# Peptides against a protein of PDB entry 2YKT: the designs that were tried, part 33

Target 1, 231 residues: chain A of PDB entry 2YKT
Amino acid sequence: SRSEEMHRLTENVYKTIMEQFNPSLRNFIAMGKNYEKALAGVTYAAKGYFDALVKMGELASESQGSKELGDVLFQMAEVHRQIQNQLEEMLKSFHNELLTQLEQKVELDSRYLSAALKKYQTEQRSKGDALDKCQAELKKLRKKSQGSKNPQKYSDKELQYIDAISNKQGELENYVSDGYKTALTEERRRFCFLVEKQCAVAKNSAAYHSKGKELLAQKLPLWQQACADPS

## One batch from the design tools (peptide; aimed at target 1 K105 E186 F193)

Design b2_p13_6_s1 (made by RFdiffusion4, then SolubleMPNN; from b2_p13_6, 8 letters changed)
Fold by OpenDDE base, seed 5:
Structure b2_p13_6_s1 (fold): chain B 231 residues (1-231), chain A 13 residues (1-13)
Amino acid sequence: as target 1 above (231 residues)
Amino acid sequence: DIEELEKELKELE
């Protein structure tokens, strides 16, 4: 029946969220943590590289003929420091606003979805059972009427059961239909939440890249001419 | 969002 099919679809949506989406989201969080760790590692490695560059700048500053190049090398290291600071801020946001929130949400969501599905199933079954009962009673009444010398005696009761069945059928169909819409909304809400959180990450990343681009664009022409302009 | 979810969960349980 239409209601049975819709019921199956509803249950499948909940099952898909619980068995596919949430486990995948947990994996996504884990991969995010790995990515964060790797970026932290890059920051550490970069510090060593640019500290070594500063050392080269110090040597240039001590030289007789290359003093101005020392300042250039120091500026290069300083720009890197500023870029790395921006990256660290981005990583903090990535951790606190994305990973932590997703982790907390996914932990609670399994329980929520289980309870929601159970509630739906209980009510659906209750309505279904009530419908089945009315249908069974109507069948019994019809059998009794067929064996009676006065079938008209049961006509009013038959009409009452027919009306009850019609009403209960309609209620069941509406409930299941609403249940399906609710389930789809629950699924969409979770994807939307993920998209919104990723948008925040994207904005922070854009800020990081923009800052780096601006700093380098400002200084690079100066650095490029340094060797052509002897002291 | 998390607080809302917790509230909804309590209502369902």
Scores: peptide ipSAE 0.039, ipTM 0.770, DockQ to the pose 0.787
OpenDDE base, seeds 1, 2, 3, 4: peptide ipSAE 0.037, 0.037, 0.037, 0.034; ipTM 0.764, 0.766, 0.764, 0.749

Design b2_p13_6_s2 (made by RFdiffusion4, then SolubleMPNN; from b2_p13_6, 8 letters changed)
Fold by OpenDDE base, seed 5:
Structure b2_p13_6_s2 (fold): chain B 231 residues (1-231), chain A 13 residues (1-13)
Amino acid sequence: as target 1 above (231 residues)
Amino acid sequence: EIEELKKELEELE
């Protein structure tokens, strides 16, 4: 029946969220933590490289013929420091606004969805059972009427059961239909939340890249001319 | 229980 099919669809949506989406989201969070750790590792490695560059700048500054190149090397290291600070800020945001929030939410969501599905199933079954009972009672009444010398005696009761069945059928269909819409909305809300959080990450990432681009664009022409200038 | 959990989830959004 239409109601049975819609019921199956509703349950499948909840099951998909619980068994596919949420586990995948947990994995996504784990991969995010790994990515954060790797970026922290890059930061540390980069610090060593640019500290070594500063040392080269110090040597240039001590030379008689290359003093101005020392300043260039120091500027290169300083620009890196500023870019790195921006990256660290982005990583903090990534951790606090995305990973922590998703981790807390996914844990609560598992409990919520389980309870929501159970509530839906219980109510759906209750309405279905009530409908089945009325249908069975009508069938029994019709059987009695067929064997009776006065079938008109049962006509009013038959009409009452027919009306009750019609009403209960309508209620069941509406409930299941609403349940399906609710389930789809729940699914969409979760994807939308993920998209919105990723948009925030993207904005922070864009800010990091923009800052780096701006700093380098400002200084690079100066650095490129440094060797052409008379010492 | 559902309403409480729903509220907690909404607070995280």
Scores: peptide ipSAE 0.178, ipTM 0.834, DockQ to the pose 0.173
OpenDDE base, seeds 1, 2, 3, 4: peptide ipSAE 0.176, 0.097, 0.172, 0.175; ipTM 0.833, 0.817, 0.829, 0.832

Design b2_p13_6_s3 (made by RFdiffusion4, then SolubleMPNN; from b2_p13_6, 8 letters changed)
Fold by OpenDDE base, seed 1:
Structure b2_p13_6_s3 (fold): chain B 231 residues (1-231), chain A 13 residues (1-13)
Amino acid sequence: as target 1 above (231 residues)
Amino acid sequence: DIEELLKELEELE
């Protein structure tokens, strides 16, 4: 029946969230943590490289003919420090606003969805059983009427059962339909949450890239002229 | 309680 088909669709939405979406989200969080760790590693390695650059700047500052180049090398290291600070801020946001929140939500969601599905199933079954009972009673009544010498005695009761069946069928169909809409809304809400959190990450990433571009664009012309214009 | 769980989820959003 239409109601049975829609019921199966509703259950499949909940099952898809619990068995496909949530496990995939857990994996996404794990991959995010790995990505964060790798970026932290890059930051640390870069610090070592630019600390070594500062040492080269110190040597230039101590030289007789290359003193001004020492300042250039120090500026290069300082710009890197500023870019690194922006990256660290982005990473903090990535951790606190995306990963932590998703992790908390996915753990709680398993319990919620299980309870929601169970509630839906219980109510759907209750309505279905009530309908089946009325249909069974009507069949029994019709059998009695066929065997009776006075079938007209059962006519009013037959009409009452027919009306009850019609009403219960309508209620079941409406309930299952609403259940399906609710399930789809639950699924959409979860994807929207992910999109919104990822938008925040994108904004922070854009800020990081913009700051780096601005700092380098400001200083690079100065650095490029340093060897051509000895002081 | 589904309503309680829903509130907890909404607070995380």
Scores: peptide ipSAE 0.031, ipTM 0.686, DockQ to the pose 0.171
OpenDDE base, seeds 2, 3, 4, 5: peptide ipSAE 0.014, 0.010, 0.021, 0.012; ipTM 0.495, 0.506, 0.556, 0.484; seed 4 fails the geometry check

Design b2_p13_6_s4 (made by RFdiffusion4, then SolubleMPNN; from b2_p13_6, 8 letters changed)
Fold by OpenDDE base, seed 5:
Structure b2_p13_6_s4 (fold): chain B 231 residues (1-231), chain A 13 residues (1-13)
Amino acid sequence: as target 1 above (231 residues)
Amino acid sequence: DIEELEKELEELE
């Protein structure tokens, strides 16, 4: 029946969220933590590289003929420091606004979805059972009427059961239909939440890249001319 | 959002 099919669809949505989406989200969070750790590692490695560059700048500053190149090398290291600071801020946001929030949400969501599905199933079954009962009673009444010498005696009661069945069928169909819409909304809400959090990450990443681009664009022409302009 | 979810969970349980 239409109601049975819709019921199956509703349950499948909840099952998909619980068995596919949430486990995948947990994996996504884990991969995010790995990515964060790797970026932190890059920051550490970069520090060593640019500290070594500063050392080269110090040597240039001590030289008789290359003093101005020392300043250039120091500026290169300083720009890197500023870029790395921006990256660290981005990583803090990535951790606090994305990973932590997703982790907290996914932990609670399994219980929530289980309870929501159970509530739906209980009410759906209750309405279904009530419908089945009315249908069974109507069948019994019809059998009794067929064996009676006065079938007219049961006509009013038969009409009452027919009306009750019609009403209960409609209520069941509406409930299941609403249940399906609710389930789809629950699924969409979770994807939307993920998208919104990723948008925040994207904005922070854009700020990081923009800052780096601006700093380098400002200084690079000066650095490029340094060797062509002897002191 | 998390607080809302917790509240909804309490209502369902």
Scores: peptide ipSAE 0.034, ipTM 0.742, DockQ to the pose 0.788
OpenDDE base, seeds 1, 2, 3, 4: peptide ipSAE 0.031, 0.032, 0.032, 0.017; ipTM 0.741, 0.745, 0.740, 0.495; seed 4 fails the geometry check

Design b2_p13_7 (made by RFdiffusion4)
Pose (drawn by RFdiffusion4):
Structure b2_p13_7 (pose): chain A 225 residues (1-144, 151-231), chain P 13 residues (1-13)
Amino acid sequence: SRSEEMHRLTENVYKTIMEQFNPSLRNFIAMGKNYEKALAGVTYAAKGYFDALVKMGELASESQGSKELGDVLFQMAEVHRQIQNQLEEMLKSFHNELLTQLEQKVELDSRYLSAALKKYQTEQRSKGDALDKCQAELKKLRKKPQKYSDKELQYIDAISNKQGELENYVSDGYKTALTEERRRFCFLVEKQCAVAKNSAAYHSKGKELLAQKLPLWQQACADPS
Amino acid sequence: AFEEELARMEDFL
């Protein structure tokens, strides 16, 4: 009887994956694409900014008394080119390694989940029907206490076997369904961890490039007196 | 592991 409770829980897990998880995953993929489109806009504009900054650096390079300021502005643009390309690296860890792989799995999952739930429902119903029929045949023999005919005993053995088979099938079906759910959350967490490792490398590169160059830049217009 | 999971889903289908 707790078997029937478990049978409904299992159907509910498959329904939750198909109607809640995968649609939310479709939405997550869409937000990721928008995010990348926006990130591309920033990388482009950062280019215009840094070229405008190099132009100022060229002017200071050609002047009397401000040449070293020209060098400082060149170095600022250079630091940004090195930071940006550590960002473009985190960016492709986003496209090829996260958005593409998520889209590939969610595409095949619709058929896979519809087929798995259906196969489970058919197998569970077929085992339940066979058990009910065996029990009805036994009830017929028994109707027309510590005594059992040969045939009654054979039905008792068959009912025991089929009941054990049905309960194991429902028990394993539930474990499998929870595992299907966990695998989909695990893959999402893994893809996010990978993008996160590249965000750590990007931020670490920025800290060190700036920690190296920033004091010299701050000194360039200090009072020499 | 991701390719194995896709192969597992395809084999089932």

Design b2_p13_7_s1 (made by RFdiffusion4, then SolubleMPNN; from b2_p13_7, 6 letters changed)
Fold by OpenDDE base, seed 3:
Structure b2_p13_7_s1 (fold): chain B 231 residues (1-231), chain A 13 residues (1-13)
Amino acid sequence: as target 1 above (231 residues)
Amino acid sequence: SFEKDLQEMLDFL
């Protein structure tokens, strides 16, 4: 029946969220933690490289003929420090605004979806059983009427069962239809939340890249000219 | 927030 098909579709939406979406989201969080760790590793490795660059700047500053190049090397290291600070701010936001929030939600969501599916299944079955009972009673009444000398005695009661079956069928169809719409809304809400959180990450990433580009664009012409003008 | 919405849904259930 149409109601049985929609019931199967509703259960499949809940199963897809619990068995496909939530495990995939847990994996996404794990990959996010790995990415955060790798970026922290880049930060650490970059510090060693630019600390060594500062040491080269110190040697230039101690020289008689290359003092101004010492200032250039220090500026290069300072611009790196500022870019790195922007990366650390982005990573804090990535951790606190995406990973932590997703991790808290995915564990709560498993319990919520299990309860929601059980509630839907219980009420769907209750309405189905009530419909089946009325259909069975109508069938018993018709058998009694066919064996009776006065079949008209059962006509009013037959009409009452037909009306009750029609009403219960309509209630079941509406309940299953609303259940399917609710399940699709639950699925969409989860994807929308992921998109919104990724938009926040993208904005922070754009700010990091913009700041780095601005700082380098401002200083690079000065650094490129430093060797052409021996003082 | 999705957390408030999820909590409201849990409280409704």
Scores: peptide ipSAE 0.025, ipTM 0.669, DockQ to the pose 0.583
OpenDDE base, seeds 1, 2, 4, 5: peptide ipSAE 0.017, 0.019, 0.000, 0.018; ipTM 0.526, 0.586, 0.253, 0.568

Design b2_p13_7_s2 (made by RFdiffusion4, then SolubleMPNN; from b2_p13_7, 6 letters changed)
Fold by OpenDDE base, seed 2:
Structure b2_p13_7_s2 (fold): chain B 231 residues (1-231), chain A 13 residues (1-13)
Amino acid sequence: as target 1 above (231 residues)
Amino acid sequence: SLEEDLKEMEEFL
């Protein structure tokens, strides 16, 4: 029946979230943590490299013929420091605004979805059983009426069961329909949350890339000329 | 309980 098919669809939505979406989201979070760790490693390694560059700048500043190149090397290291600050802000956002929040939700969601599905199944079954009972009673009544010499004796009761079946059928269909809409809304909300959090991370990442581009574009021409015009 | 789990998640979402 239509109600049975819609019931199966509703259960499949919950099943898809629980068995496909949530495990995939956990994997996504794990991959995100790996990515964060790698970026932290890059940050640390880069600091060592540019600290060593500062040392080269100090040596240039102590030289007789290359003093001005010391300032260039210091500027290169300073630009890196500013870029690094933006990267650190991006990483904080990546951790706090994406990974932590997704992790909190996915850990709670298994219990929530299980409870929601069980509640739906219990009520759906209750309404279905009540409908089946009325249908069975009507069938028994009709059988009794067919064997009777006075079928009119059962006419009023037959009408009552027909009305009850119609009402219960309508209630079941409405309940299953609402259940399906609710399940789809739950699924959509989870995808929307992921998209929104990724947008926030993308915004912060854009700030990092923009700052780096601006700083390097400003300074690179100056650095490229430094060796051509000794003081 | 199932009801408590639902309520907890609704508050979190």
Scores: peptide ipSAE 0.027, ipTM 0.699, DockQ to the pose 0.174
OpenDDE base, seeds 1, 3, 4, 5: peptide ipSAE 0.026, 0.010, 0.000, 0.000; ipTM 0.685, 0.517, 0.338, 0.314; seeds 4, 5 fail the geometry check

Design b2_p13_7_s3 (made by RFdiffusion4, then SolubleMPNN; from b2_p13_7, 7 letters changed)
Fold by OpenDDE base, seed 2:
Structure b2_p13_7_s3 (fold): chain B 231 residues (1-231), chain A 13 residues (1-13)
Amino acid sequence: as target 1 above (231 residues)
Amino acid sequence: SLSEDLKEMESFL
């Protein structure tokens, strides 16, 4: 029936969230944590590299013939420090605004979805059973009427069961239809949340990349000319 | 309870 098909569709939405979306989201979070760890490793390694560059700048500053190149090397290290500060802010946002919030939601969602599905199934079954009972009683009444010498005695009761069946059928169809809309809304809300959080990360990442591009574009021409114009 | 789990998640979302 139409209601049975819609019921199967509703259950399939909940199953898709529980069995496909949530496990995939857990994997996404795990891959995000791996990416964060790698970026933290890059941050630490970069600090050592540019600290060593500062040491080369100190040696240049102590030299008689290369003193001005010391300032260039210090500027290179300082630009990196500023870029690194932007990366650290991006990483904090990536952790706190994406990974942590997704992890909290996916952990709670298993219980929530199980409860929501169970509530829907219980009420759907209750309405279905009530409809089946009325249909069975009407069938019994019709059999009794067919065997009776006075079938007209049962006509009013037959009409009452027909009306009750029609009303219960309508209630079941409406409930299942609303259940399907609710399930689709639950699915959409989860995807929307992921998209919104990823947009926030993208905004912070754009700020990091823009700052780095601006700083390097400003200084690189100066650094490239440093050896051509000795003091 | 199922009702409590629904309320908790609804407040969190």
Scores: peptide ipSAE 0.026, ipTM 0.684, DockQ to the pose 0.177
OpenDDE base, seeds 1, 3, 4, 5: peptide ipSAE 0.022, 0.025, 0.000, 0.024; ipTM 0.663, 0.670, 0.271, 0.679; seed 4 fails the geometry check

Design b2_p13_7_s4 (made by RFdiffusion4, then SolubleMPNN; from b2_p13_7, 4 letters changed)
Fold by OpenDDE base, seed 1:
Structure b2_p13_7_s4 (fold): chain B 231 residues (1-231), chain A 13 residues (1-13)
Amino acid sequence: as target 1 above (231 residues)
Amino acid sequence: SFDEELKEMEDFL
């Protein structure tokens, strides 16, 4: 029946979230943690490189003919430090605004969805069983009427069962329809949550890239001229 | 909000 088909669709939405979406989200979080760790590793490695650049700047400052180039090398290292500070802020946001929140949600969601599905199934079954009972009683009544010398005795009761079946059928169809809409809303809400959290990451990433571009654009012309202007 | 969503999940359980 239409109600049975819609019931199967409703159950499949909940099952898809529990069996496909949530496991995939857990994997996404794990991959995010790996990415965070790698970026932290890049930050550490970059510090070592630019600390070594500072040492080259110290040597230039101690020279007789390259003193001004020491200041250039120090400026290069300082700009890098500022870019790295911006990256660290982005990473904090990535951790706190995306990974932690997704992790907290996904840990609760399995139990939540299981309970929601169970509640739906229990009520759907209750309504279905009540309908089946009325249909069975009508069938019994009709059998009694066919064997009776006075079939009119059962006419009023037959009409009552027909009306009850119609009402219960409509109630079941409405309940299953609302259940399907609810399930689709639950699925959409989870994807929207992911999109919103990823938008926050994108904003912070844009800020990091913008700051780096601004700092380098300001200083690069000065650095490029340094060797053309001997002291 | 996220906090409201978490509370709803906890209250539902």
Scores: peptide ipSAE 0.021, ipTM 0.618, DockQ to the pose 0.827
OpenDDE base, seeds 2, 3, 4, 5: peptide ipSAE 0.008, 0.015, 0.009, 0.009; ipTM 0.517, 0.527, 0.508, 0.505; seed 2 fails the geometry check

Design b2_p13_8 (made by RFdiffusion4)
Pose (drawn by RFdiffusion4):
Structure b2_p13_8 (pose): chain A 225 residues (1-144, 151-231), chain P 13 residues (1-13)
Amino acid sequence: SRSEEMHRLTENVYKTIMEQFNPSLRNFIAMGKNYEKALAGVTYAAKGYFDALVKMGELASESQGSKELGDVLFQMAEVHRQIQNQLEEMLKSFHNELLTQLEQKVELDSRYLSAALKKYQTEQRSKGDALDKCQAELKKLRKKPQKYSDKELQYIDAISNKQGELENYVSDGYKTALTEERRRFCFLVEKQCAVAKNSAAYHSKGKELLAQKLPLWQQACADPS
Amino acid sequence: AEEEELLAEMEAA
């Protein structure tokens, strides 16, 4: 009887994956694409900014008394080119390693989940029907206490076997369904961890490039007196 | 390894 409770829980897990998880994953993929489209806009504009900044650096390079300021502005643009390309690296860890792999899995999953739930429902129903029939045949013999005919005993053995088979099938089906759910959340967490490692390398690169150059930049217009 | 098996099952289905 708890078996029937477990049977409904299992159907519910498959339904939750197909109707909640995968659609939310479709939405997450769409947000990720928008995010990358936006990140591309920033990388492009950062280019215009830094070229405008190099132009100022060229002007200071050609003047009397401000040449070193020209060098400072060159170095600022250079630091940004090095930071940006550590960002473009985190960006591709986003496209090829996260968005693409998520799209690939969610595409195949529709058919896989519809087929797995269906196969489970058919197998569970077939085992239930065979058990009910064996039990009906036995009830017929028994109707027309510590005594059992040869045939009654054979039915009792068969009912015991099929009941054990049905309960194991439902028990294993439930464990499998929870595992299917965990594998989908694990893959999502993994793809996010990978993008996160590249975000750590990007931020670490920025901290050290600036920690190196920033004091010299702050000194360039200090009072020499 | 488990993810590869799951993908193989998804392709097979």

Design b2_p13_8_s1 (made by RFdiffusion4, then SolubleMPNN; from b2_p13_8, 7 letters changed)
Fold by OpenDDE base, seed 1:
Structure b2_p13_8_s1 (fold): chain B 231 residues (1-231), chain A 13 residues (1-13)
Amino acid sequence: as target 1 above (231 residues)
Amino acid sequence: DEEEAYMQEMLEA
C-alpha cells in the first residue's frame, strides 16, 4: 500500500543517517584532525627554517659590506612570523568551531535518532494494528451476516466499521506522511550544519591567504632591490 | 606563548 511504502521510506531515511551519514561524519572528523596535525607540523618546521634565516641576518649585520642585507633578512623572517600567526588563528578556529562541535554532535546523535525512530515505529505500529483490528472485525461481521436469516440486523454496525476504517486509514496515512517529512528535515538539518561550519572554515582560510598576500606584496619589491643598491 | 603551546599539543596528539 501507499502507506506501507511511505513507512519504508521513512525508516530508510533514519537508517541512512545512522548507518551512512554518522559513520562518514566520524571519518570526516578524523581526517580533519589529521589535517590539523599536519598543518601544525608545517608551522613548527617553518619556525625552525626562519629562525635559521634570522641567524643569517645577524651575520650580515656583523659584516662590513653587507649590513643593510641583515635588515632585509630580518624583515623576511618577521613577515613569515605574521603569516604563521594568522595560520595559527585559523587552526584554532578550525579546531574549536568545526571539529569539536561536529564531534559533540555526532556523539549525541546516535541515541537521539534511535529514540526518534523507535517513537515513530511504535506509534505507526499502534495505528496500523488498530486499523487491522477494525478490518478484521468487519470481515467477521460480514461472515456472520452471510450466515444469518436476517442480514439487515448487522447493516448499521457494518456502516460503523466502514467509517472507522476510513478514518483510521486517513490518520495512518497522515501520520506516516508527517513522519517522512520530519525524517527528511532531520537529514537536511545535519547537512546544513556541516555546510555552515565549513563556511566558517572557508572564511578563516580566506583571511589567512589574504594576509599573506598583502604582507608579501608590500615587502617583496623592497627585498628585490636590496642587492642592486649597496650602502 | 598560547599559540605555540596549542601547536605543540597538536603535534603530540
Scores: peptide ipSAE 0.025, ipTM 0.632, DockQ to the pose 0.025
OpenDDE base, seeds 2, 3, 4, 5: peptide ipSAE 0.000, 0.025, 0.018, 0.000; ipTM 0.312, 0.650, 0.555, 0.325; seeds 4, 5 fail the geometry check

Design b2_p13_8_s2 (made by RFdiffusion4, then SolubleMPNN; from b2_p13_8, 7 letters changed)
Fold by OpenDDE base, seed 1:
Structure b2_p13_8_s2 (fold): chain B 231 residues (1-231), chain A 13 residues (1-13)
Amino acid sequence: as target 1 above (231 residues)
Amino acid sequence: SELEEYMKEMLEA
């Protein structure tokens, strides 16, 4: 029946979230943590490189003929420091606004969804059983009437069962329909949450790239000219 | 710095 098919669809939505979405989300979080670790590693390694560049700048400043190049090398290192500060902000946001929040959600979700599905199933079954019972009683009544010398005796009761069946059928259909809509909303909510959190990451990433581009664009022409005009 | 501590934590995890 239509209601039975819709019931199956509803259950499948919940099962898809629990068996496909949530495991995939856990994997996504794990991959995010790996990515965060790698970025931290890159940042740390870069610090060592530019600290060494500062040392080269110090040597230039101590030279007789290359003093101005010392300042250039210091500026290069300073620009890197500023870019690194921006990266720090991005990493903090990535951790706090994406990974932590997703992890908190996924930890609670399994229990929540299980309870929600169970509640739906229990109520759906209850309504279904009540409908089946009424249908069975009507069938029994009709058999009794068919064997009776006075079938008219049962006519009013038959009409009552028919009305009850119609009402219960309608209630079941409405309940299952609402259940399906609810399930789809639950699924959509989870995807939307992921999208929104990823948007925040994208904004922070854009800020990081923009800051780097701005600083380098400002200074690079000066650095390129440094060797053309010795002091 | 805060960044250095954060980076160290991430690398040790």
Scores: peptide ipSAE 0.023, ipTM 0.459, DockQ to the pose 0.024
OpenDDE base, seeds 2, 3, 4, 5: peptide ipSAE 0.013, 0.019, 0.019, 0.005; ipTM 0.404, 0.509, 0.603, 0.365; seeds 3, 4 fail the geometry check

Design b2_p13_8_s3 (made by RFdiffusion4, then SolubleMPNN; from b2_p13_8, 6 letters changed)
Fold by OpenDDE base, seed 4:
Structure b2_p13_8_s3 (fold): chain B 231 residues (1-231), chain A 13 residues (1-13)
Amino acid sequence: as target 1 above (231 residues)
Amino acid sequence: SEEEEYMKEMLEA
């Protein structure tokens, strides 16, 4: 029937979220944590590299003929520090605004969806059973009427059952239809949330890249000229 | 409940 088909579709949406989307989201979070760890590793390694560069700058500053190059090397390290600060802000946002929030939601979602699906199934079954009961009673009544010498005795009851069946069928169809729309909305909200959180991360990443580009663009010409005119 | 809070958050998204 139409209602049965729609019911199956509704259950399939919940099933897809629970068995496909949520596990995939957990994997996404795990991959995100791995990515965060790698980026943290990069930043740490970079710090060591530029700290060593500062040491070279100190040596230049102590030299007789390369003092000005010491300042250049210090500026290079300072620009790195500023870029690193922007990266740290991006990573903080990545952790707090994306990973943590997704992790919290996906953990709660299993219980929520199970309860939502169970509620839907219970009510759907209740309405279906009530309909089936009325249909069965009508069938029994019709059999009794066929065997009776006075079929008209049952005509009013037959009409009542027919009306009840029609009403219950309509209620069931509406309920299942609304259930399907609700399920699709639940699915869409989860994807939208992911997209929105990813957009926030993208904005922060853009800020990091822009700041780095600006700082390097400003200083690089100065650094490139440093060796052309030794003092 | 946690589930109700989750639902609220999802409705606001």
Scores: peptide ipSAE 0.025, ipTM 0.648, DockQ to the pose 0.129
OpenDDE base, seeds 1, 2, 3, 5: peptide ipSAE 0.020, 0.008, 0.024, 0.014; ipTM 0.515, 0.396, 0.566, 0.463

